# Peptides against a protein of PDB entry 6B4E, part 125

Target 1, 295 residues: chain A of PDB entry 6B4E
Amino acid sequence: TNFDKISKMFWHYKDKIAQIKQDIVLPIKKADVNVRNLLSRHKRKINPKFGQLTNSNQQLFKIQNELTQLINDTKGDSLAYHWILNFIAKAVVHQAETEVRVKPESALPLGKLTLYLLVQFPELQELFMARLVKKCPFVIGFTCEIDTEKGRQNMGWKRNNENKWEDNTSYDERMGGILSLFAIITRLQLPQEFITTTSHPFPIALSWHILARICNTPLNLITNTHFVILGSWWDAAAVQFLQAYGNQASKLLILIGEELTSRMAEKKYVGAARLRILLEAWQNNNMESFPEMSP

## One batch from the design tools (peptide; made by RFdiffusion4, then SolubleMPNN)

Design b2_p21_5_s4 (from b2_p21_5, 11 letters changed)
Fold by OpenDDE base, seed 5:
Structure b2_p21_5_s4 (fold): chain B 295 residues (1-295), chain A 21 residues (1-21)
Amino acid sequence: as target 1 above (295 residues)
Amino acid sequence: MEKLEKEIKELEEKLEKEVDS
């Protein structure tokens, strides 16, 4: 694992967030009133759609079509188009932080919707990844110390209006929710209409990188959160990961489930205990996946 | 404590070979 490369990637996306603010968010405030009104209306229509997702493919397709139309309405103005995509990127991540956090299986319909949009609107890819890395740097296997304010900020910790850090449980759950979404995206097949013409924007190999990079992270930087997000990843993608990489996947699952948890046993992390339970379930031929969506 | 770097490197190398084959 090249940690310098990972750090460069991390800072690339941090810079991208700053760029988005300067080049997209701030300029739109000075845009023509008609453009601002259009975007305000679209924002109000788009925002509820993510909460309307269910375990129904029919509902998913309906929402996909509605969002596609709303986004296409903005293509005549490049700034408006990028603004609406950035809004969608933020909304998707927010949904992961809130809904997926408490209902992990909701990552499946959200992930399918997101993957569709990422392929249909390629400009969303960089905007989405930047938002993911900002909120949950674990998606690229980045870890830094959290003993400093800057370190906590870099790792996606939030402060309230009183400058108080969020509690550990809240942070862990949010990170788990975001990573669940990303894990689902990496293990989903492209929609049928794109499978032969387009490469997967965030393929299963990115899940490999997450696991490998966490395994290679200095042990003094490993926290309960690392095990929580590994457990979230496991629930979301372990079955498909094994299907993709076979014996090599098996070895890596053993490394995170057995070896990494054993090395950190002295810390008595709750997340590590859960991950070990998942490993044992797998060893007993009881690895579960999220239920498939209904027609 | 011993890092998992060696084991991960070996797995990565094997994976790359499988993809290239």
Scores: peptide ipSAE 0.027, ipTM 0.682, DockQ to the pose 0.059; fails the geometry check
Fold by OpenDDE base, seed 1:
Structure b2_p21_5_s4 (fold): chain B 295 residues (1-295), chain A 21 residues (1-21)
Amino acid sequence: as target 1 above (295 residues)
Amino acid sequence: MEKLEKEIKELEEKLEKEVDS
């Protein structure tokens, strides 16, 4: 694992967030009133759609089509188009932080929708990844110390209006929700209409990177959150990961489930205990995946 | 794709060494 490369990638996306603010978010405030009104209307129509997802493919396709039309309506103005995509990127991540956090299996319909949009609108890819990395650096296997304010900020910790850090449970759950979504995206197949013409923007190899990078992370930087997000990833993608990489996947699952948890046993992390339970379930041929969506 | 494949291979090799150690 080249941690310098990971760090460079992390800061690249941090810079991208700043660039998005400067080149997309702020300029739209000075845009023509008609453009602002259009975007306001579209925002209001788009926002509820992510919450309208169910375990139904029919509902998914409906929402996909509706969002596609709404996004296409903005293509006449490049700034408006990028603004609406950035809004969608933020909304998807927010949905992961809130809904997926409490109902991990909801990552599946959300992930399918997101993957569709990422392929249909390629400009969304960088916007989405930048938002993911900002909110949950674990998606690229980045870890830094959290004993400093800057370190916590880099790792996606939030402060409330009273400048108080969020509690550990809230942070863990948010990270788990975001990572669940990302894990799902990496293990999903492209929609049939794109499979022959487009490469997967965030393929299963990115899950490999997450696990390998975390496994190679210095032990002094490993926290309960690492185990929580590994557990979230496991629920979301372990079955498909094993299908993709076979014995090599198995080795990596053993490394995170047995070796990493054992090395950190003295910390008595709750997340590590859960990960061990997942490992044991797998060893007993009881590995579970999220239920498939209905027609 | 080629860069990713190379990285996967390197990671697999490293993983193999770690499992064997």
Scores: peptide ipSAE 0.027, ipTM 0.648, DockQ to the pose 0.089
Fold by OpenDDE base, seed 2:
Structure b2_p21_5_s4 (fold): chain B 295 residues (1-295), chain A 21 residues (1-21)
Amino acid sequence: as target 1 above (295 residues)
Amino acid sequence: MEKLEKEIKELEEKLEKEVDS
């Protein structure tokens, strides 16, 4: 694992967030009133759609079509187009932090929708990844110390209005929700209409990177959160990961489930205990995946 | 994709060494 490369990637996306603010968010505030009104209307129509997802593919396709039309309406103005995509990127991540956090299986319809949009609108890819890395650096396998304020901020910790850090449980759950979404995206097949025309923007290889980079992370930086997000990833993608990489996948699952948990046994992390249970279930041929969506 | 494939191979090789150690 090249940690310098990972660090550079992390800071690239941090810079991208700053760039988005300067080049997209701030300029639109000074844009023509008609453009601002259009975006306001579209924002109001787009925002509830993510919460309207169900386990139904029919409902998914409906929402995909509606969002596609709404986004296409902004293409006449490049700034407006990028603004609405940035809004969508933020909304999707927010949905992961709130809904997927409490109902992990909801990552499947959300992930399918997101993957469709990422392919249909390629400019969304950098906007989305930047938002993901800002909120959950684990998606690229980045870890730093959290003993400093800057370190906690870099790892996506939030402070309330009283400048108090969020509790560990809240942080763990949010990270788990975001990572579940990303894991789902990496293991989904492209929609049929795109398979022959484009490559997967966030392929299963990115799941490999997450696991491998965490395994290579210095043990003094490993926290309960690492095990929580590994468990979230496992629920979301382990079955498909094994299908993709076979024996090498198996080795990596054993590394995280057995070796990494054993090395950290003295910490008695609850997340590590759960990961061991998942490993044991797999060893007993009881590995589960999220239920498939209905037609 | 080519860059990712190269990285995967490097990681696979590293993984093999780690499992064997």
Scores: peptide ipSAE 0.027, ipTM 0.651, DockQ to the pose 0.090
Fold by OpenDDE base, seed 4:
Structure b2_p21_5_s4 (fold): chain B 295 residues (1-295), chain A 21 residues (1-21)
Amino acid sequence: as target 1 above (295 residues)
Amino acid sequence: MEKLEKEIKELEEKLEKEVDS
């Protein structure tokens, strides 16, 4: 694992967030009133769509079509188009932070929708990844110390209006929700209409990188959150990961489930205990996937 | 597969090194 490369990637996306603010978000505030009104209306129509997802593919396709139309309405103005995509990127991540954290299986329809949009609108990819890395650096296997305020900020910790850090449970759950979404995206196949014309923007190899990079992370930087997000990843993608990489996947699952948890046993992390349970379930041939979506 | 094997080996070696430190 090249941690220098990972750090560079992390800061690249941090810079991208700043660039998005300067080049997309702020300029729209000065745009023509008609453009602002259009975007406001579209925002109001788009935002509820993510909450309207169910375990139904029919509902998914409906929402895909509706969002596609709404996004296409903005293509005549490049700034408006990018603004809408950035809004969508933020909304998707927010949905992961709120809904997926409490209902992990909801990552599947959300992930399918997101993957569709990422392929349909390639400009969304950088916007989405930047937002993901900002909110949950674990998606690229980045870890830094959280002993400093800047370190906590870099790792996606939030402060409330009283400048108090969020509690550990809230942080863990948010990170788990975001990572669940990302894990799902990495293990999904492209929609049939794109499979021959487009490469997967966030392939299963990115899940490999997450696990590998965490395993290579200095132990003094490993926290309960690492195990929580590994557990979230496991629920979301372990079955498909095993299908993709076979014995090599098994070795890596054993590394995180057995070796990493054992090395950190003295910490008595709740997330580690859960990961051990997942490992044991797998060893007993009881590894489960999220329920598939209905027609 | 060969690439993955190498990567896993490197992971294991790195992990072991961290434990020994």
Scores: peptide ipSAE 0.027, ipTM 0.629, DockQ to the pose 0.053

Design b2_p21_6_s1 (from b2_p21_6, 13 letters changed)
Fold by OpenDDE base, seed 4:
Structure b2_p21_6_s1 (fold): chain B 295 residues (1-295), chain A 21 residues (1-21)
Amino acid sequence: as target 1 above (295 residues)
Amino acid sequence: SVQEWLEKWSEQVEKELLAAL
């Protein structure tokens, strides 16, 4: 694993976030009142759509169409278009932080919607990835020390209004939620209408990179969160990962489930214990996946 | 080691992916 490359990628997306603020978010505040009003209305219409997702493909398609129309309404103004996409990127990640963290299986409809939007609106890809990396660097297998304030910030830790760090459980759950969404996206097939014309923007190979990079992370940087997000990934994508890479996938699952957990056994991480349970379930031919969506 | 092998493979996959994008 080339950690220098990963670091460069991490900082690239951090810079992208700064750029988005300067080039998209701030300029809109000074835009024409009509544009601001339009975007405000669209924001209000778009935001609830993510919460309206169910385990129904019919409902998914409805929401896809509605969002497509709303986004297309902004294409006449490049700044407005990019602003609404950035809003969507933020909203999707927020949904992962709030809903997916408590109901991991909700990542499936959210992931399907997100993948559709990423393909339909390619400009969303960089905006979304930048937001993901900012909030959950684990999506690219980035890890740094959290002994400093800057380190914690880089790893996506939040402070409240009293400048107090969030508790470990809250952080773990948020990271798990975001990672679940990303894992789902990586293991989904493109919608049929795009398969022949478009490459998958975040393919299953990115799941491989997450696992491999974590396995290669210096042990002194491995925390309970790493095991939590690995467990979240496992629930979201392990079945499809095995289908994609076969024996090589098995080796990597054993590495994270057995070897990595064993190396960190002295820490008694709850996340590691859960990951061992998942490994044992797999060894007993009882690997579970999220339920498929209804028609 | 399995880990070293996986690292090399992962890097190769990343390279191929980046080339395809």
Scores: peptide ipSAE 0.024, ipTM 0.633, DockQ to the pose 0.727
Fold by OpenDDE base, seed 2:
Structure b2_p21_6_s1 (fold): chain B 295 residues (1-295), chain A 21 residues (1-21)
Amino acid sequence: as target 1 above (295 residues)
Amino acid sequence: SVQEWLEKWSEQVEKELLAAL
């Protein structure tokens, strides 16, 4: 694993966040009142849509169409268009931090919606990745020490108004929620309307990178969070990962489930214990995937 | 091919992890 490359990628997206603020968010505050009013109305219509997702494909398609129309209404102004896409990127990640965190299977409809939007509106891709990496650098297999304030910030830790760090459990759950969404996106097939004309923007190979990079991470940097997000990834994508890469996938699953957990056994991480249970279930031919959505 | 690349990558991951064990 080339950790220098990963670090460069991490900082690229950190810089992208700063750029988005400078080039998209701040300029809109000074834009024409009509543009600001349009975006305010669209924001209010768009934001509830993510919470309206269910296990129904019919409902998904309805929401896809509604969002497509709302986004298209902004294309007459490039700045407005990019602003609304950045808003969507933030909203999707927020939904993962809140809803997927408590109901992991909700990542499936959210992931399908997100993948559709990423293909339909290619400019969303960099905005979305930048937001993901900022909130959950595990999505690109980045890890740093968290013994410093800056290290914790880089790894997506939040502070409250009293400058107190969030609880370990809260952090673990948020990271798990975000990674579940990303894992789902990587293992989904493109919608039928795109499969012959477009390449997958975040293919299953990105799941490979996550697992491999974590396996090669120095052991002194491995935390309970790493095992939590690996468990979240497993629930979301392990079945499809095995289908995609066969024996090579099996090797990585054994590496994370057996070897990595064994090396960290002295820490008695709860996340590691869960990952071992998932490994054992697979070994007994009981690997489960999220239920498919209804028509 | 992509598959060949993935195989080589997998082997490297195994070697690196084993070395760290």
Scores: peptide ipSAE 0.027, ipTM 0.646, DockQ to the pose 0.200; fails the geometry check
Fold by OpenDDE base, seed 3:
Structure b2_p21_6_s1 (fold): chain B 295 residues (1-295), chain A 21 residues (1-21)
Amino acid sequence: as target 1 above (295 residues)
Amino acid sequence: SVQEWLEKWSEQVEKELLAAL
C-alpha cells in the first residue's frame, strides 16, 4: 500500500471541499435572485426524495426520473448546476449517516439511486467523493491518529456546540452507515442504459482498496471503528466481492476476519467480535446479503 | 514475515487490479 498516495488523495479531497465552498457555495449567495429562488425550490423538492426510497424498484425509478428533471432544470447556469449537485452529494451522505446507520439494508436503494445520478451527471462524482472522504476517510482507506484534535477532525469526528466530541458509538455508526453506502455503490452494476457507454465510476476495485489498505494500516492506528466499518462493508458487499475476485477475495476476507481480528484481540473491540461472527457465518456457508429490491 | 508477505501480495494484487481497469 502506497500511503503517500493515499495521503495525497485525502488532502486532494480536503482541498476540494474548501474549493467547493469558495467557488460554489459562497458565490451562489450573491447570485441573481431568480437563480437563488430556483435553487431554493429545487432544494425543497429534492431533499425529501432520499427519504422516500423504499425497497421498491418502481419507487426508485420514479425518484430517479424526478431528480433527473430537477437537476436538468439547472443546467442553464453552470453555478446553479454545480450547486445542486453539491447539495445532492451532501444529502446522500447525510442519508447514509442517519438512515443507513440504523437500517443498513436501506443502502441498497440509496446506492442504486446514487449510482444512477453519478453516471447521469458526471460532475457529481468529484463532489460526492470529496464529501465522502471528508465525512468518512475510510472510503479510500485513509487512517491517521486520533490522539489530536486535528487527527480526529481528519477522521471525520464531529464536535457539538460545546466542542465536545461525539461519543464513540455515534461515530462508529455514522462511519458504518457511510461505508455501507459506498460499498453498495462499488458492487452494483451500472444501469442497463449505461453499460455500453460508460465505465463504472466507483468499481468493485475500490472495495479491494479499502480492505487492503486497512489491512496494511499500522496496528497502533487500528480502532474499533475499523472493525465496525469492515462489518458494514461485509454486510453490504462481501457476497458480490467474492463473486468478483474469487479466491483472491477469499484470502482478503480471511485476512480481515481472522488475522486482523486476532492481532487486535487484546483490545476486545466489539466491532471485531461482530466481524468474527460474520467470518464464522461465512465459514458455515451462511453468508448473507441484503435482500433484493421488489419490482 | 507473514505481514511482509501479505503486504507484498496486497500491493501486487492491487497493481494488477489497477492495470486491469
Scores: peptide ipSAE 0.032, ipTM 0.662, DockQ to the pose 0.387
Fold by OpenDDE base, seed 1:
Formats: C-alpha cells, structure tokens, sequence
Structure b2_p21_6_s1 (fold): chain B 295 residues (1-295), chain A 21 residues (1-21)
C-alpha cells in the first residue's frame, strides 16, 4: 500500500471541499433571486426523499424518478445544477450518519438510490466522494493520528457548539453508517439501463482497497473505530465481496478478522470482538447479508 | 515481524488482484 498516494487523495478531496465552497456554495448566495428561489423550492422537495426510502424497489424507483426530474429542472443553469448535486451529496452522507447509523440495512435502498444518481448525473461523483472522504476518510483507507486536534478533525471528528468533541460511540456509529453506505455502493450492480453504457463509478475493488489499506496501516494508528467500520463493511458487503474475489477475498477477510484482531488483542477493542464474532459466523457458514429489497 | 509479513503479503495480494482487474 502506497500511503503517500492515499494521503494525496485525501488532501485532494479536502481541496475539493474548499473548491466547492468557493465555486458553488458561495456564488449561489449572490445569484439571481429567481435562481435562489428555485433552488430553495427544490431543496425542500429533495430533502425529504431520502427519508422516504423503504425496503421497496417500487418506492425506490418512484423516488429515483422524482429526483431525476427535480435535478433535470436545474440543468439550464450550471451553477444551480452543481449546487443541487452538492446538496444531494451532503444529504446522502447525512442520511448515512443518522439513519444508517441506527439501521444499517437501510444502507441498501440508500445505496441503490445513490448509485443511480451517481451514474445518471456524473458530476455528482466528485462531489459525493469529496464529502465522503471529509466525513469518513476510511472510505479510501486513510488513517492519521488522532492525538492532535488537526488529526482528529482530519479523521472526521465533530465538535459541538461548546467545542467539545463527540463521544467515541457517536463517532464510531457515524463512521460505521457512512462506511456501510459506501460498502453497499461498491457491491451493487449497476441499474440495468446503465450496464452497457457505463462502468461502475465505485466498483467492488474500492472495498478491496479499504480492507487492504487498513491491514497495511501501522498498528499504532489502529483504533476501535477501524474495527467498527470493518464490521460495518462486513455486514454490508462481505458476502458479495467473497462472490467477487473468491479465495483472494477469503484471505483478506481472514487477515482482518483473525490476524488484525489478534495483533490488537491487548487493546480489548469492542469493535474487534464483534469482528471476531463475524469471522466465526462465517467459519460456521452463517455469514449473513442485508435482506434484499421487495419488488 | 509478523506485522511486516502481513503487510507485505497483503500488498502482494492487492497487486495481484488489481492486476487482474
């Protein structure tokens, strides 16, 4: 694993966030009142859509169509279009931080919706990835020290209005929620209408990168959160990962589930204990996946 | 060390897999 490359990617997306603010978010505040009003209306219509997702493909398709129409209505103004996509990127990640956090299986409908939008609107891809990396650097296998304020910020830790860091459980759960969404996206097949026209924007290989990069991370940087997000990834994608890469996938699952947890046993991380349980379930041929969506 | 071995092995597996994609 080339960690210099990963760091460069991380900072690239940090720069992208700054660029988005400068080129999209701030300019729209100075845009024509009609454009601002349009975007305000669209924002109000779009925002509840993510919470309307269920384990129903019918509902998913309805929401996909509604969002597609709403986004298309903004294409006449490039700034408005990019603003609405950036809003969607933020909203999707927020949904992962809140809903997926408490109900991991909700990542499946959210992931399907997101993947559809990423393919339908390619400009969303960089906006979404930038937001993901900012909020959860684990999605690209980035890790830094968290013994400094800057390091903690880089790893996506939040402070409240009293400048107090969020508690460890809250951070772990948020990271798990975001990672679950990303894991789902990587293991989903493209919608049928896109299979012959485009490649998958975030393929299963990115899951490989997450696992491999974490395995290669210096042990002194490994925290409970690493194991929590690995467990979240496992629930979301392990079955499909094994299907995709077979024996090579098995080797990597053993590395994270057995070897990495064993090397960190002295820390007694709760996340590591859970990951061992997942490994044992797999060894007993009881690996579970999220339930598939209904028609 | 065991860690170094794991790292090297993981890297090799990653390279092999990525080359096959």
Amino acid sequence: as target 1 above (295 residues)
Amino acid sequence: SVQEWLEKWSEQVEKELLAAL
Scores: peptide ipSAE 0.025, ipTM 0.630, DockQ to the pose 0.216

Design b2_p21_6_s2 (from b2_p21_6, 9 letters changed)
Fold by OpenDDE base, seed 5:
Structure b2_p21_6_s2 (fold): chain B 295 residues (1-295), chain A 21 residues (1-21)
Amino acid sequence: as target 1 above (295 residues)
Amino acid sequence: SVQEWLEQQSAQVDEQLAAAL
């Protein structure tokens, strides 16, 4: 693992967030009143859609169609189009931080919706990835020290209005929620209408990178959060990961589940204990995945 | 070594990813 390359990628997306603010978010405030009104109405219609997801494919397709129409209404104005996509990127990540963190299986319908939108609207891909990396740098296997304020900020830690850091549990849960969503996206097949015409924008290989990069991370930088997100990833994608890479996947799962947890045993991380339980369940032929969605 | 194996496999995965893009 070349950590210099990962760092460059991390900062690329950090710069992209700044660019989005300057070139998309701020300029729209000066746009024509009709455009601003359109976007305000669309924002109000779009925002509740993510909370309307269920384990029903029928409901998913309904929401996909509604969002597609709303986004298409903005294509006549490039700035408006990019603004609405950036809003969607933020809303999806926010849904992962709030809903998926408490109900991990909700990542499946959210992931299916997101993947559809990423393929249907390719300009969403860079906006979404930038938002993911900002909020949860684990999605690209980036880790830095968190002993400094800057380090914590880079790793996606939040401060409240009193400038106090969030508690460890809240951070772990948010990171787990975001990573669950990303893991689901990486292991989903493209919708049938796109399989022959489009490559998967965030394929299962990106899950490989997450695991491999964490395995290569200096042990002094490994925290409970790393094990929490690995457990979240496991629940979301381990079955499909094994199907994709076979014996090589098995070796990597053993590395994270056995070797990495053993190396960090002295820390007695709760996340590590959970990951060992997941490993043992797999060894006993009891690896579980999220239930499939209903028709 | 395990690390060498991991690096080799990661390179292969990257190659496959690059070919698919």
Scores: peptide ipSAE 0.355, ipTM 0.875, DockQ to the pose 0.910
Fold by OpenDDE base, seed 4:
Structure b2_p21_6_s2 (fold): chain B 295 residues (1-295), chain A 21 residues (1-21)
Amino acid sequence: as target 1 above (295 residues)
Amino acid sequence: SVQEWLEQQSAQVDEQLAAAL
């Protein structure tokens, strides 16, 4: 029953991506020239802002305000508004694939920005989740076989211009980057301005689902990528996860860090070795989180 | 089993999430 639910959710978001293309992306190409020009200008202003994030809350708030204004400028046209939100969803995920991949701690400012936008513009939530699931199905704990072309595509594998699959390291790192961002979002508190008026759109419970669903995944489907993304999740959210669920969190961390790695020991996965190191660090009271942002 | 326990915990979290959303 649980796997059926996950599969239904996966395909829901696949369908949503197709819908977004048909109802938002394609129609805007035929829209009025003034609308297209507006969106082109806004795209150019929005795109660099994600790379302008630093470990500074002051810089974050500046960018939040600038993006809020730019998005609000599009609200007069529903199609333009949804198009710009879909663009932002794509840009955020792309930033995770490129920057967070190489600098995991950059997930914190990016996650704070993203969470703010998700609450400020609720229509972004479905667009963003659809993009996440398309690029990294691990965010909902979905796994399928990758011995087929369709299976690899479903799991977010890319092909180059020569129709060659990306290398395993590149795939693992991209998945790790995207999952780091999602993990951060799940463990962040809502901004103070929203805490009394809005529920968290992607709460810490979604991190529980990721871990639990991976632990319940058939062992023949478990790959090095699963351990890589669990390690990325651990760096991003393990401290806050323990704070949220206490002893139950500890049990789940032991399950992924000890039991799952032990069951897969014959595979000698590098990601599993790293996850064991993280477990051992925790057992020695050396669990670390990303540094907090400066004022 | 550990798997059954995980499934039960996951289901509980799903219910809590459904109530919170």
Scores: peptide ipSAE 0.024, ipTM 0.673, DockQ to the pose 0.845
Fold by OpenDDE base, seed 3:
Structure b2_p21_6_s2 (fold): chain B 295 residues (1-295), chain A 21 residues (1-21)
Amino acid sequence: as target 1 above (295 residues)
Amino acid sequence: SVQEWLEQQSAQVDEQLAAAL
């Protein structure tokens, strides 16, 4: 693992967030009133769609089509188009932070929708990844110290209006929710209509990078959150990861489930205890996956 | 050290994948 490369990638996306603000978000505030009104209407129509997802593929396809139409309506204005995609990127991550954190299996329909949009609208990819890395740098295997204010900010910790940090449980759950979504995206197959024309924008190899980079992270930087997100990843993608990489996947699962947890046993992390339970379930041939969506 | 061992094992797995991809 090249940590300098990961750090450069992290800061690239931090810069991208700043760029998005300067080049997309702020300019729209000064745009023509008709454009602003269009985007306001579209925002109101788009925002509830993510919460309307169910375990139904039929409902998913309906929402995909509705969102596709709404996004296409903005393509005549490049700034409007990029603004609506940035809004979608933010909304999807927000859904992961709020709903997926409490119902991890909801990552499946959300991930399918997101993957469809990422392929249908390639410009969404950088906007989405930038938002993910800002909110949950674990998605690229980035870790830094959290003993400083800047370190906590870099790791996606939030402060309230009183400048108080969020509680550890809230942070852990948010990170778990976001990572569940990302893990799902990485393990999904492209929709049939795209398989021959497009490569997967966030393939299963990115899940490998997450696990490998965490295993290579200095132990003094490993926290309960690392184990929480590994557990969230496991629920979301472990079965498909094993299918993709076979014995190499098994080695990496043992490294995180047994070796990393054992090395950190003195900390008595609750996330590590859960990860051990997941490992034991796998060892007993009881590895579970999220249920497939209904027709 | 225990940490060095873990890093070596993880690095080896990562390198093996990198070679296969």
Scores: peptide ipSAE 0.034, ipTM 0.723, DockQ to the pose 0.180; fails the geometry check
Fold by OpenDDE base, seed 2:
Structure b2_p21_6_s2 (fold): chain B 295 residues (1-295), chain A 21 residues (1-21)
Amino acid sequence: as target 1 above (295 residues)
Amino acid sequence: SVQEWLEQQSAQVDEQLAAAL
């Protein structure tokens, strides 16, 4: 694992967030009142759509069409278009932090919607990835120390209004929710209308990178959160990962499930215990995936 | 070593990814 490359990638996306603020968010505040009003209306229409997702494909397609129309309405103004896509990127990640956190299987409809939008609107890809890395650096396998304020900030820790750090459980759950969404996206097939004309923007190879980079992370930087997000990834993508990479996937799953957990056994991490249970279930031919969506 | 194996496989995965993009 080339950690220098990972660090460069991490800082690239951190810089991208700053650029988005400067080039997209701030300029809209100075835009014509009609543009600002349009975007305010669209924001209000778009925001509830993510919460309207169910396990129904019919409902998914409805929401896809509605969002497509709303986004297309902004294409006449490039700044407005990029602003609405950045809003969507933020909203999707927020949905992962809130809904997927408490109901991991909700990552499937959210992931399908997100993948559709990423293909339909390619400019969303960089905006979305930047937001993911800012909120959950684990999506690119980045880890740093959290003994400093800056380290915690880099790893996506939040402070409340009293300047206190969030509790470990809240952080773990948020990271798990975001990673579940990303894992789902990586293992989904492109919609039928795109499969022959477009490459997958975030393919299953990115899941390989997450696992491999965590396995190579210095043990002194490994925390309970690493095991929590690996468990979240496992629930979301392990079945499809095995289908994609076969024996090589199997070896990597054993490395995270057995070897990494064993090396960290003295820490008695709850997340590690759960990952061991998932490994044992797989060894007993009981690996589960999220249920498929209804028609 | 495990590390060397991971690096080799990751390189292969990257090659496949590059070919698909």
Scores: peptide ipSAE 0.366, ipTM 0.878, DockQ to the pose 0.968

